Peptides against a protein of PDB entry 5JXT. Designs and how they scored, part 214

Target 1, 319 residues: chain A of PDB entry 5JXT
Amino acid sequence: SLLPKKEINVYIGMSEMQVKWYQKILEKDIDAVNGAGGKRESKTRLLNIVMQLRKCCNHPYLFEGAEPGPPYTTDEHLIYNAGKMVVLDKLLKRIQKQGSRVLIFSQMSRLLDILEDYCVFRGYKYCRIDGSTAHEDRIAAIDEYNKPGSDKFIFLLTTRAGGLGINLTTADIVILYDSDWNPQADLQAMDRAHRIGQTKQVVVYRFVTDNAIEEKVLERAAQKLRLDQLVIQQGRAQVAAKAAANKDELLSMIQHGAEKVFQTKGAFGTMAEKGSQLDDDDIDAILQAGETRTKELNARYEKLGIDDLQKFTSESAYE

## One batch from the design tools (peptide; made by RFdiffusion4, then SolubleMPNN)

Design b2_p25_3_s4 (from b2_p25_3, 8 letters changed)
Fold by OpenDDE base, seed 5:
Structure b2_p25_3_s4 (fold): chain B 319 residues (1-319), chain A 25 residues (1-25)
Amino acid sequence: as target 1 above (319 residues)
Amino acid sequence: MYYPVDEEKVKELEEKADEAFDEGF
């Protein structure tokens, strides 16, 4: 029988560079962040802020002029300048040592470019598929990854491209480097490894930048997933989930952690204490804390009914 | 293995994800 997936949210502090960029993004639009625009604030402006904050949570080199250079050389700076990369680097070493193989999903093809540079830098053999990959090249990459005795350790995928119909049961670890606004896209992605033919325990690590916009992205995705489950269970198929975030919800998401970001000098949490010098005990502590917070998050939404979830704004999560 | 990947749908979903990203929700 297929073993159930283990899903763990991995809460990761921002690097010093991420904090500086996160501050700059908020400061550039400080009037919008403070709600000073009121009813006149453009939804599109708030959405653009959310996007820039998500880019920052993924990697600061997604911004023009953020990468140190010229010369543009891949080095340890690619890792230590992003909290997710620091955790990824340690986690991949552990995964490889265990004889596991890993799928890494992102929403951002440009983040996959950074992950390719990282794979080359660490000497990890990989495959890649994104929305631009030709059909023949996708087939070739999948067949190369899945072949018996494949030396390809990592498969890099955009969540949407990786979600469509492929079988990657030769991997047993899934890393969601970021989250889709639609939790079903992430489920479809992880189910590429968690399918008939899988012989190992599938473990899913969902990276979440702590004290930032991504916690609210995750909460909204978890709320939507629970609502979808309850709608199916209760036969209330006509309950359209409010698909679009309103301006007040977007503003609340942008404001989440902003005060702490402005007050912080340097990096966050374990990134402030250890940075790139995270050891195996630090990773175990992060994973254990993540497992606890994942259980708490799930337990919160499991207690809510459909009517609660429809009224539930990201703010009522903290009461 | 035959992977029925609808490439147009992948691109559409990537573009919609990028648009939803670029349009912000």
Scores: peptide ipSAE 0.018, ipTM 0.519, DockQ to the pose 0.018
Fold by OpenDDE base, seed 3:
Structure b2_p25_3_s4 (fold): chain B 319 residues (1-319), chain A 25 residues (1-25)
Amino acid sequence: as target 1 above (319 residues)
Amino acid sequence: MYYPVDEEKVKELEEKADEAFDEGF
C-alpha cells in the first residue's frame, strides 16, 4: 500500500545578499509598505511588491544586475547568496547518498534556469519541464527520468507544468522550492511522486524563507486548504474562498518581518551562524525545527471551523 | 489520461511572472 507522504516545512534564513535586496525592495516602495498611500494605493502595486519579495526569497540573481560579474561564471556564489540554495545543496547531497531521487518544483521558470546552472556546476544529472517545454520534449524528459537505471537524479519542474497528469513515482523526494498561492497546485505536484506505483516513503520538503513574506503565503495557503477541506466535508459549495487577497491583507503580508529585515546586518538565523558551512547536524536541526513548526501550523487551522477561518485575519505584523 | 494542459495558460502565467521580473529595480 502507498505510505502517507511526510510533509515538512523547511524554514530558511535569508543570506546577506537576500537581506540587502529585501531591504532595497521595501525601501523603493516605502510609502506603500507603510500604508501611506491609503485608499489610493494600487492593489497592482502591492501585488508587484509581493512578487519582488517572493523573488528575493527564491534567489537574488532573479534581479537584473544582482549577479556578480563580469565575468558571469557559475561558482559557489550561486549557492551562498541564497539561503534556499545553501540548504538545497546540503539536502541534495544527503538525498543522493540515500539512493533517493528528487523532484524540485518552483513557480518561476527563471529559478529553474538558476537550478540548471547549479546542477551543471555540481555535476547532477537532471531533466527539466516548464510551461515552454514542447509536449514531445515533456514525454521524452519523463521517459528519460523514469527509465530503469536512469542516471537522472533531479527533475526540475514548474509547479503548474509538472502538476498535470505526470507519473514520477521513480522519485521519492519532493522539494517545493517555493509555494503556489493555490495549495491544490502544490498538492498536485506532490502527487506526481505520491501515487500508485510508489514503493518508497515520499517525503516533501517545502522551503519557506523565515521572517519574510513566504511565511504569510504559507499561512494563507494552509487557511485556504483547510477551508476547501471543510467545504467538501460540509457540502457547502457556496463558500467561495475569497480567491484574491484584499489590499490590507497584501499590506500585512508585505509588512511581515520588514522591521527585523531593516534592523538586520548580514544574514538571518543559521545563515548568519554557518553560511555555506552547514553540516549534517545543522540540517537535522533545521528539519526538526521545521517539523515542529509544521505540526503547530496544521494544529492551528485544524481547530478552526468554516466561520472562524472566514473571519481569521492573520495577526498584523504589529501585534 | 493526460488531461490537456492549457499550455497557453501555463505559459501566460509564467510570462506574467516573468514580465513582472523585467519591471526593473
Scores: peptide ipSAE 0.020, ipTM 0.567, DockQ to the pose 0.018
Fold by OpenDDE base, seed 1:
Structure b2_p25_3_s4 (fold): chain B 319 residues (1-319), chain A 25 residues (1-25)
Amino acid sequence: as target 1 above (319 residues)
Amino acid sequence: MYYPVDEEKVKELEEKADEAFDEGF
């Protein structure tokens, strides 16, 4: 029988560079962040802020002029300037030593470009699929990854492109570098490794920038997933409305952790304490803390009924 | 619910995400 997948949210502090860029994003739209625009604030403006904050959580080099250069050279700065890269770099070394193979998913094709540069810099052999990848090239990449004795350690995928029914059961580790707004897209991505033909324990690491918008993205995704599960269980064919976040929800998400970000001089959490000098014990501590917070998050939503979950979603359906 | 991942919608969503990168600061 297929072993149940183990899912762990990995809560990661921002690097100093991420904190500076996160502050800059909030400061640029401070009137919007403070809700000073009121009813005049466009939902589009708030969505743009959300997108910029999510980019910052992924990697600061997703912004023009953020990368050190010229000359533009791939070096350790690609890693230490993003908390997720610091954790990824340590985690991949463990995964490789274990004789595991890894799928890395992101919502952002341009983050996959950074991950390609990282793979080349570390000497990791990889495959890539995104939404621009031709059908024939996707087949070729899948076959190259899945072949017996493949030297391809990493598969880089956009979450949605990876969702397209492909079989990647030759990987046993899944890293969600970021989260989809639709938790079903992440589940579909995980199910590329967690499928018939898998012989190993699948472990899913979901990276979440701590004290940032990504915690609220995760909470919203967990809420939606629980609602979807309850709707299925109750046989209610009511499509849990694609409740696009309302303005107040978007504002609350943008404001989450903003005060602490503004007060922070330097990096966050383990990134402030050790930066790129994380050891094996630090990674174990991060994973253990993440496992605890994951259980707490799940337990919070497991206690909520449909009516409680709908109150949080239906306030977004009447605007 | 299986949301069928429509390849064209995946591409459109990635293109919109990429455009939102280029629209920058």
Scores: peptide ipSAE 0.021, ipTM 0.491, DockQ to the pose 0.017
Fold by OpenDDE base, seed 2:
Structure b2_p25_3_s4 (fold): chain B 319 residues (1-319), chain A 25 residues (1-25)
Amino acid sequence: as target 1 above (319 residues)
Amino acid sequence: MYYPVDEEKVKELEEKADEAFDEGF
């Protein structure tokens, strides 16, 4: 029998470099961030800011001229300059020691390039699939990963390419390095490991940059998922899937944590306290805190009806 | 229901994401 998957959000502070880049993104478009553009502010401009903030949450080297060089050399700086990489590095070591195998999903192919450099640097054997991967090469990568006695530890996938119905039940750990705006895409990614033929307990770690836009991406995705569940349960197929985020929702998402980011000198949270020197106890504390916050988040949306979820703006969640 | 993800549409969406990386900060 397939065991239920365990999913936990892993809340991660920004590195000092991420805070500096996050500040620069907000400062570049400060008038838009402050809502000074009013009705004239384009939805496209707000979407661009959202995209840049999400890049920053993933890795600062997604920006031109962010990587130290020339010479461009892969070193420990690839890890300590991104909070998610610091946690990933410690978590992968634990996963490998447990004899588990891992799928890592991202929305960004360019983040998979950084993760390839990381895998090479740490000596992790991996496979990769993204939207550019040819059909035959996808089959070959899947077969190489799934073969009995495969030495491939990691599979790197874009969330959407991983959604293509492939079977990766030879992995038991799923890391969502970022979240899709559509929670169904993330569920489809998890279902690559959590499928008929899985013999282990599947565990999903969802990385979320704390005090940043990703918390609001996650909240919006959780709202949508709950709404979809209630629509299915009530047979109300006509509850319009909440339209693409409006301007005010996008603005509220951009503003989330912005003041604290502007006031911050250096890194956030555990990244300020420990940086790259996280030990096993620090990881356990992060995972326990994440499990608690995940339960709280789910319990918040489970109490809401369809009408509440439809009216719910990101602000009214705290009342 | 597994909606088959249209592979071309996945590619187009990743290419647009990549283009948005290359358009710079």
Scores: peptide ipSAE 0.020, ipTM 0.539, DockQ to the pose 0.018; fails the geometry check

Design b2_p25_4_s1 (from b2_p25_4, 10 letters changed)
Fold by OpenDDE base, seed 4:
Structure b2_p25_4_s1 (fold): chain B 319 residues (1-319), chain A 25 residues (1-25)
Amino acid sequence: as target 1 above (319 residues)
Amino acid sequence: MAEDDLELPDWSKEELRELVKESAP
């Protein structure tokens, strides 16, 4: 019988470099961040800021000129300059030691490029699929990964490319390096490992940059998922939640944690205390804190009825 | 030492469209 998947949000502090870049993104368009443009502020401008902040949460080297060089060489700086990479690097060592195999999903193909460089640098054998991967090459990568006795430890996927009904039940760990705005895309990604033929407990680690835009992306995704579940249960197919964030929602998301980011000198949270020197006990503490916060987040939305979830979407409609 | 103007690359309309397509239901 298929065991229920265990989902854990892993809340990760920004590195010092990420904090500096996050500040610079906010400062570059401070008038939009402060809502000074009012009704004239373009939704496109706010969406651009949101996307730059999400890039920063993933890895600062997603920005041109952020990578140390020339010469541009992969080294430990690829890891310590991104909080998610520091946690990933320790977590992958544990996963490998346990004899598990891992799917890593991202929304960003350019982040998969960084993860390829990381895999090469650490000597991890991997497969990759993204939106540009030809159909035949996708089949070949899946077959190579699923092969009995495959030495491929990691599968790198864009979340949507992984959505194509593929079976990856030879992996038991799923890492969502970032989150989709549509929680169904992330569920579809998890269901590549959590499917008939899985023999292990599937564990899903969702990386979330703490005190940043990604917490609000996660909250919005959790609200949408709960609403979708309740709509299905009540047969009310017509309550399509407004699929796109409005301007005020985007502005609130951009402003979340911004003040604390501006006040911060150096890194955030566990990254400030230990940086790349995280040990196994630090990872256990991060995972335990994440499991607690995940339960609290779920409990917050489980108590909300359809009418309460709808009110949160309607109060933003009358200005 | 000039404060290197972090030219945050203006997302091409194409990259924004891909990300919006990647965020679309």
Scores: peptide ipSAE 0.017, ipTM 0.476, DockQ to the pose 0.044; fails the geometry check
Fold by OpenDDE base, seed 1:
Structure b2_p25_4_s1 (fold): chain B 319 residues (1-319), chain A 25 residues (1-25)
Amino acid sequence: as target 1 above (319 residues)
Amino acid sequence: MAEDDLELPDWSKEELRELVKESAP
């Protein structure tokens, strides 16, 4: 029988570079962040801020001129300048020692480019599929990854490209480097490993930048998932989950953690304490804390009815 | 608009260099 998947949110502090970039993104559009634009503020402008903040949470080098250079050489700076990379680098070493294989999903093809550079730098053998990958090349990559005795440790995928019904049950670890706005896309990504033919316990690590917009993206995704489940259970097909955040929801998401980010000098959380010097015990502590917070998050939404979940989108603007 | 077509922060190269320099441990 297929073992239930374990899903753990891994809450990761920003690096010092991420904090500085996050501050600069907020400062550049401070009037929009403060809601000073009111009804005049475009939803598009708020969406742009959200996307920039999400890029920052993923990796600062997603911004032009953020990469140290010239010379543009891949070095340890690729890792220590992003909290997610520091945790990923330690976690992948553990996963490899366990004889596991890993799918890494992102929404951003440009982040996969950074992850390719990282894989080359660490000597990890990988496959890649994104939205631009030709159908034949996708088949070839899947076959190369799934072949008996494959030396490919990592599969890099864009979440939506990985959604195409492919079987990757030769991996038992899934890392969601970021989250889709649609929790169903992430579930479909997990289901590439958590499918008929899987013999191991699938573990899903969802990376979430702590005290940043990604917490609100995660909360919104969890709320939507619960709403979708309840709508299916109750047969209320007419409750179209409002797929798109309104302006006030986007503004609240942008404002989340902003004050703490402005007050922070240096890195956040475990990144401030240890930075690139994270050990195996620090990773265990992060995973344990993440498991606890994941249970708390799920328990918060499990108690809510459809009507409460529909209202909670408005009240989370004031917490 | 694809999520990828969103405007990046337009910072001066100097501001970016300062941010990078200050962010290097």
Scores: peptide ipSAE 0.008, ipTM 0.444, DockQ to the pose 0.127
Fold by OpenDDE base, seed 2:
Structure b2_p25_4_s1 (fold): chain B 319 residues (1-319), chain A 25 residues (1-25)
Amino acid sequence: as target 1 above (319 residues)
Amino acid sequence: MAEDDLELPDWSKEELRELVKESAP
C-alpha cells in the first residue's frame, strides 16, 4: 500500500545579500509599496514587484549584476548568499547518506540553472526537465533517472514541466524550492514521486522564506487548497475561489515583513546566527520548527468554513 | 520566460476531484 506523503514547510531566513536585494526591490517601487499610487496603481506593477521579491527569496543571482565577478566562478558564495541554498546543501547531504533520491521543483527555469551549477560544484549527478526541454529529451532524462542502478541523485524540474503525468517513483524525497500560486500544481509535482509503484515513505520539504512574501504566498495557497477541498466535498460548484489575487491582496503580500526587512542589518534568523555553518542539529531544529508551524497553518484553515475562507482577507500585516 | 501567469490553471472539476481524491488522506 502507498504510504501517505509527509509534507513539512521549511521556514528559512534570508541571507544578508537577500535582505539587501529585498530592500532594493522595495525601495525602487516604494510609492507602490506604500499604496501611494491608490486607484491608479496598476495590478501589473504590483505583480512585477511580487515576481522580483520571489526571485530574491529564491536566489539573488537571478538579478543581473548580483553574481560576484568577473571572473564569474562557481564557489561557496553560490550557497551562502541564499538561505534556501544553505539549507538545501545540508539537507541533500543527509538525503544522500540515507540512500534516498530527490526531486527538486521550482517555478523558475533560471533557478534550475543555478541549481545545475550547484550540482556540478558539489559533484551531484542530476537530470533536468523544464518547459523548453524537447519531448525526446524529456523521455531520455526520465529513463536515465528511473533506470535500475541509476547514479542520478537529483532530478531538477520546473513545477509545470513536472505536472505532465511523469512517473518518478524512484525518488522518495521532494523539495519544493518555491511554491506555485496554485497549490494544485505543487500537489501534481508531489504526485510524480507519490504514485503507484512507490515503495518508500515520500517526504515533501516545502521551502518558505520567513518574514517575506513567500509566507503570504503559502498562506494564500493553503487557504485556496482548503476552499477547493470544501467545494468538492460539499458539491458547491459556485465557489470558484477567485483565481487571481486582487490589488489589495497583492499590496498586503508585498508589505508583509517589509518594515522588518528595512530595519534589519544583515541576515535573518538562523542565517544571522550561523550563516552557512549550519550543523545537523541546526537542520533538525529547522525541520522540527517547520513541522510545528505546518501543523499550526493547516489547523488554522481546517477550522474555517467556506464562507469564512472567502471572507478571509489576509488579516493586517501589522498584527 | 514563462511569465508566472498568476492565472491559476482552470482545473476541470474532474481533474480537481481526482487530485483531491489522490491528496485526501
Scores: peptide ipSAE 0.007, ipTM 0.377, DockQ to the pose 0.026
Fold by OpenDDE base, seed 5:
Order: sequence, then structure tokens, then C-alpha cells
Structure b2_p25_4_s1 (fold): chain B 319 residues (1-319), chain A 25 residues (1-25)
Amino acid sequence: as target 1 above (319 residues)
Amino acid sequence: MAEDDLELPDWSKEELRELVKESAP
């Protein structure tokens, strides 16, 4: 019998570089962030801010001129300048040591480029599929990854390209490096490993930048997922899933953690304390804290009915 | 700015129902 997926949100502090870039993004559009633009503030402008903040949460090198160079050499800076990379680097060592194989999903093809550089730097053998990958090359990559005795440890995928019905049950670990606005895309990504033919416990690690926009992306995705579940269970398939984020919701998401980011002179949490020197005990603490917060997040939405979930605005996340 | 308009495949309501059933705790 297929074991249930174990899903853990991994809450990760920003690096010092991420904090600096996050501050710069907010400062560039501070009037929009403060809601001073009022009715004149475009939804497009707020979406652009959200996109830049999400890039920052993933990796600061997604910004032009952020990468140290020239020369542009892959080194430890690729890791320590992004909190998610610090945790990923430690987690992948553990995953490899236990004889597991891992799917890494992101929404951003450019983040997969960074992850390729990282894989090369660490000597991890990998496959890659994104939206630009030709159909024949996708088949070849899947077959190479799935072949008996494959030495490919990592499969790098964009969430949507990985969602296309492929079987990757030769992996037992899934890392969602970021979250889709549509929780169904993430579920479909997980189900590449969690399918008939899987023989191991599938574990899903969802990376979430703590005290940042990504917490609100996650909350919104969890809310939508619970709403979709209840709509299906109650046969209310005509209940329109909550429309795309309104301006006030986007503004609230942008404002989340902004004050603390402006007050912070360095990294956040464990990244401030240890940075790249995270040990196995620190990883265990992060995973345990993540498991607790995951249960709390799920329990928050499990208590809500359809009508509550439809009305649920980001306001209740501050109570 | 390339909106990676990665079109989510139009999952049928049936595929979504199966996915939600499999993803139900």
C-alpha cells in the first residue's frame, strides 16, 4: 500500500543579502507598500512588487548585478547568500546519506539555473526539465533518472513542467523550493513521486521564507486547497474559487514582515545565529519547528467552513 | 518581464477530484 505523504513546511530565515535586497525592493516602491498610492496604485504594480519579493525569497542572484563578480565563479557564496540554499545544502547531504533521491521543484526556471550551478559545484548528478525543454529531451531525462541503478540524485523541475503526468516514483523526497499560487500545481508535483510504484515513504519539504511574502503565499494556497476540498466534499462545485488576489490582499501580503525586515540589520533567525554553519541539530530543530507550524496552519483551516474560507481575508492572520 | 505563463494544464474536474481525494488527510 502507498504510504501517505509526509508534508513539512520548512520555515527558513533570510540571509543578510536577502534582507538587504528585500529592503531595497520595499524602499523602491515605499509609497505603494505603505498604501499611500490609494486608488491610483495599480494591481500590476503590486503584483510586480510581489514577484520581486518572491525572487528575493528564492535567491538574490535572480536580480541583475546581485551576483558577486566578475569573475562569476560558483562558490560557497551561492549558498550562504540565500537561506533556502543553506537549508537545501544541509538537507541534500542528509537525503543522499540515507540513500534517497530527490525532486526539486520551483516556479522559476532561472532558479533552476542557480540550482544547476549548485549541483555542479557540489558534484550532484542531476536531470532537468522546465517549460522550454523539448518533448524528446523530457522523455530522455525521465528515462535517465528512472533507469535502474541511475546515478542521478536530483531531478530539477519547474512545478508546471513536472506536473505533466510523468512518473518519478524512483524518488522518495520532494522539495518544493517555492510554492505555486495554485496549490493543485504543488500537489501534482508531489504526485510525481507519490504514485503507484512508490515503495518508500514520500516526504515533501516545502520551503517557506519566514517573516516574508512567502508565508502569505503559503497561507493563501492552504486556504484555497481547503476550500477546494470542502467544495468537492459538499458537492458545491459551482462555488467559484476565490478570484485572483485583490489590491488590498496583495498590499497586506507585501506588508507582511516588512516592518521587521526594515528593523533588521543582518540575517533572520537561524541564519543570523549560524548562517552557513548550520549543523544537523539546527536542521532537526528547523524541521521540528516546521512540523509544528505545519500542523498549526492545517488546524487553522480545518476549523473553517466554506463561507468562512471565502470571507477569510489576510486580516485574520494578524489576530 | 517574462510572465512565465506556464499554463497549468486544464485539469478536468475529475482529475482535480482525484487529486483532492489523494491529498485529503
Scores: peptide ipSAE 0.006, ipTM 0.388, DockQ to the pose 0.026; fails the geometry check

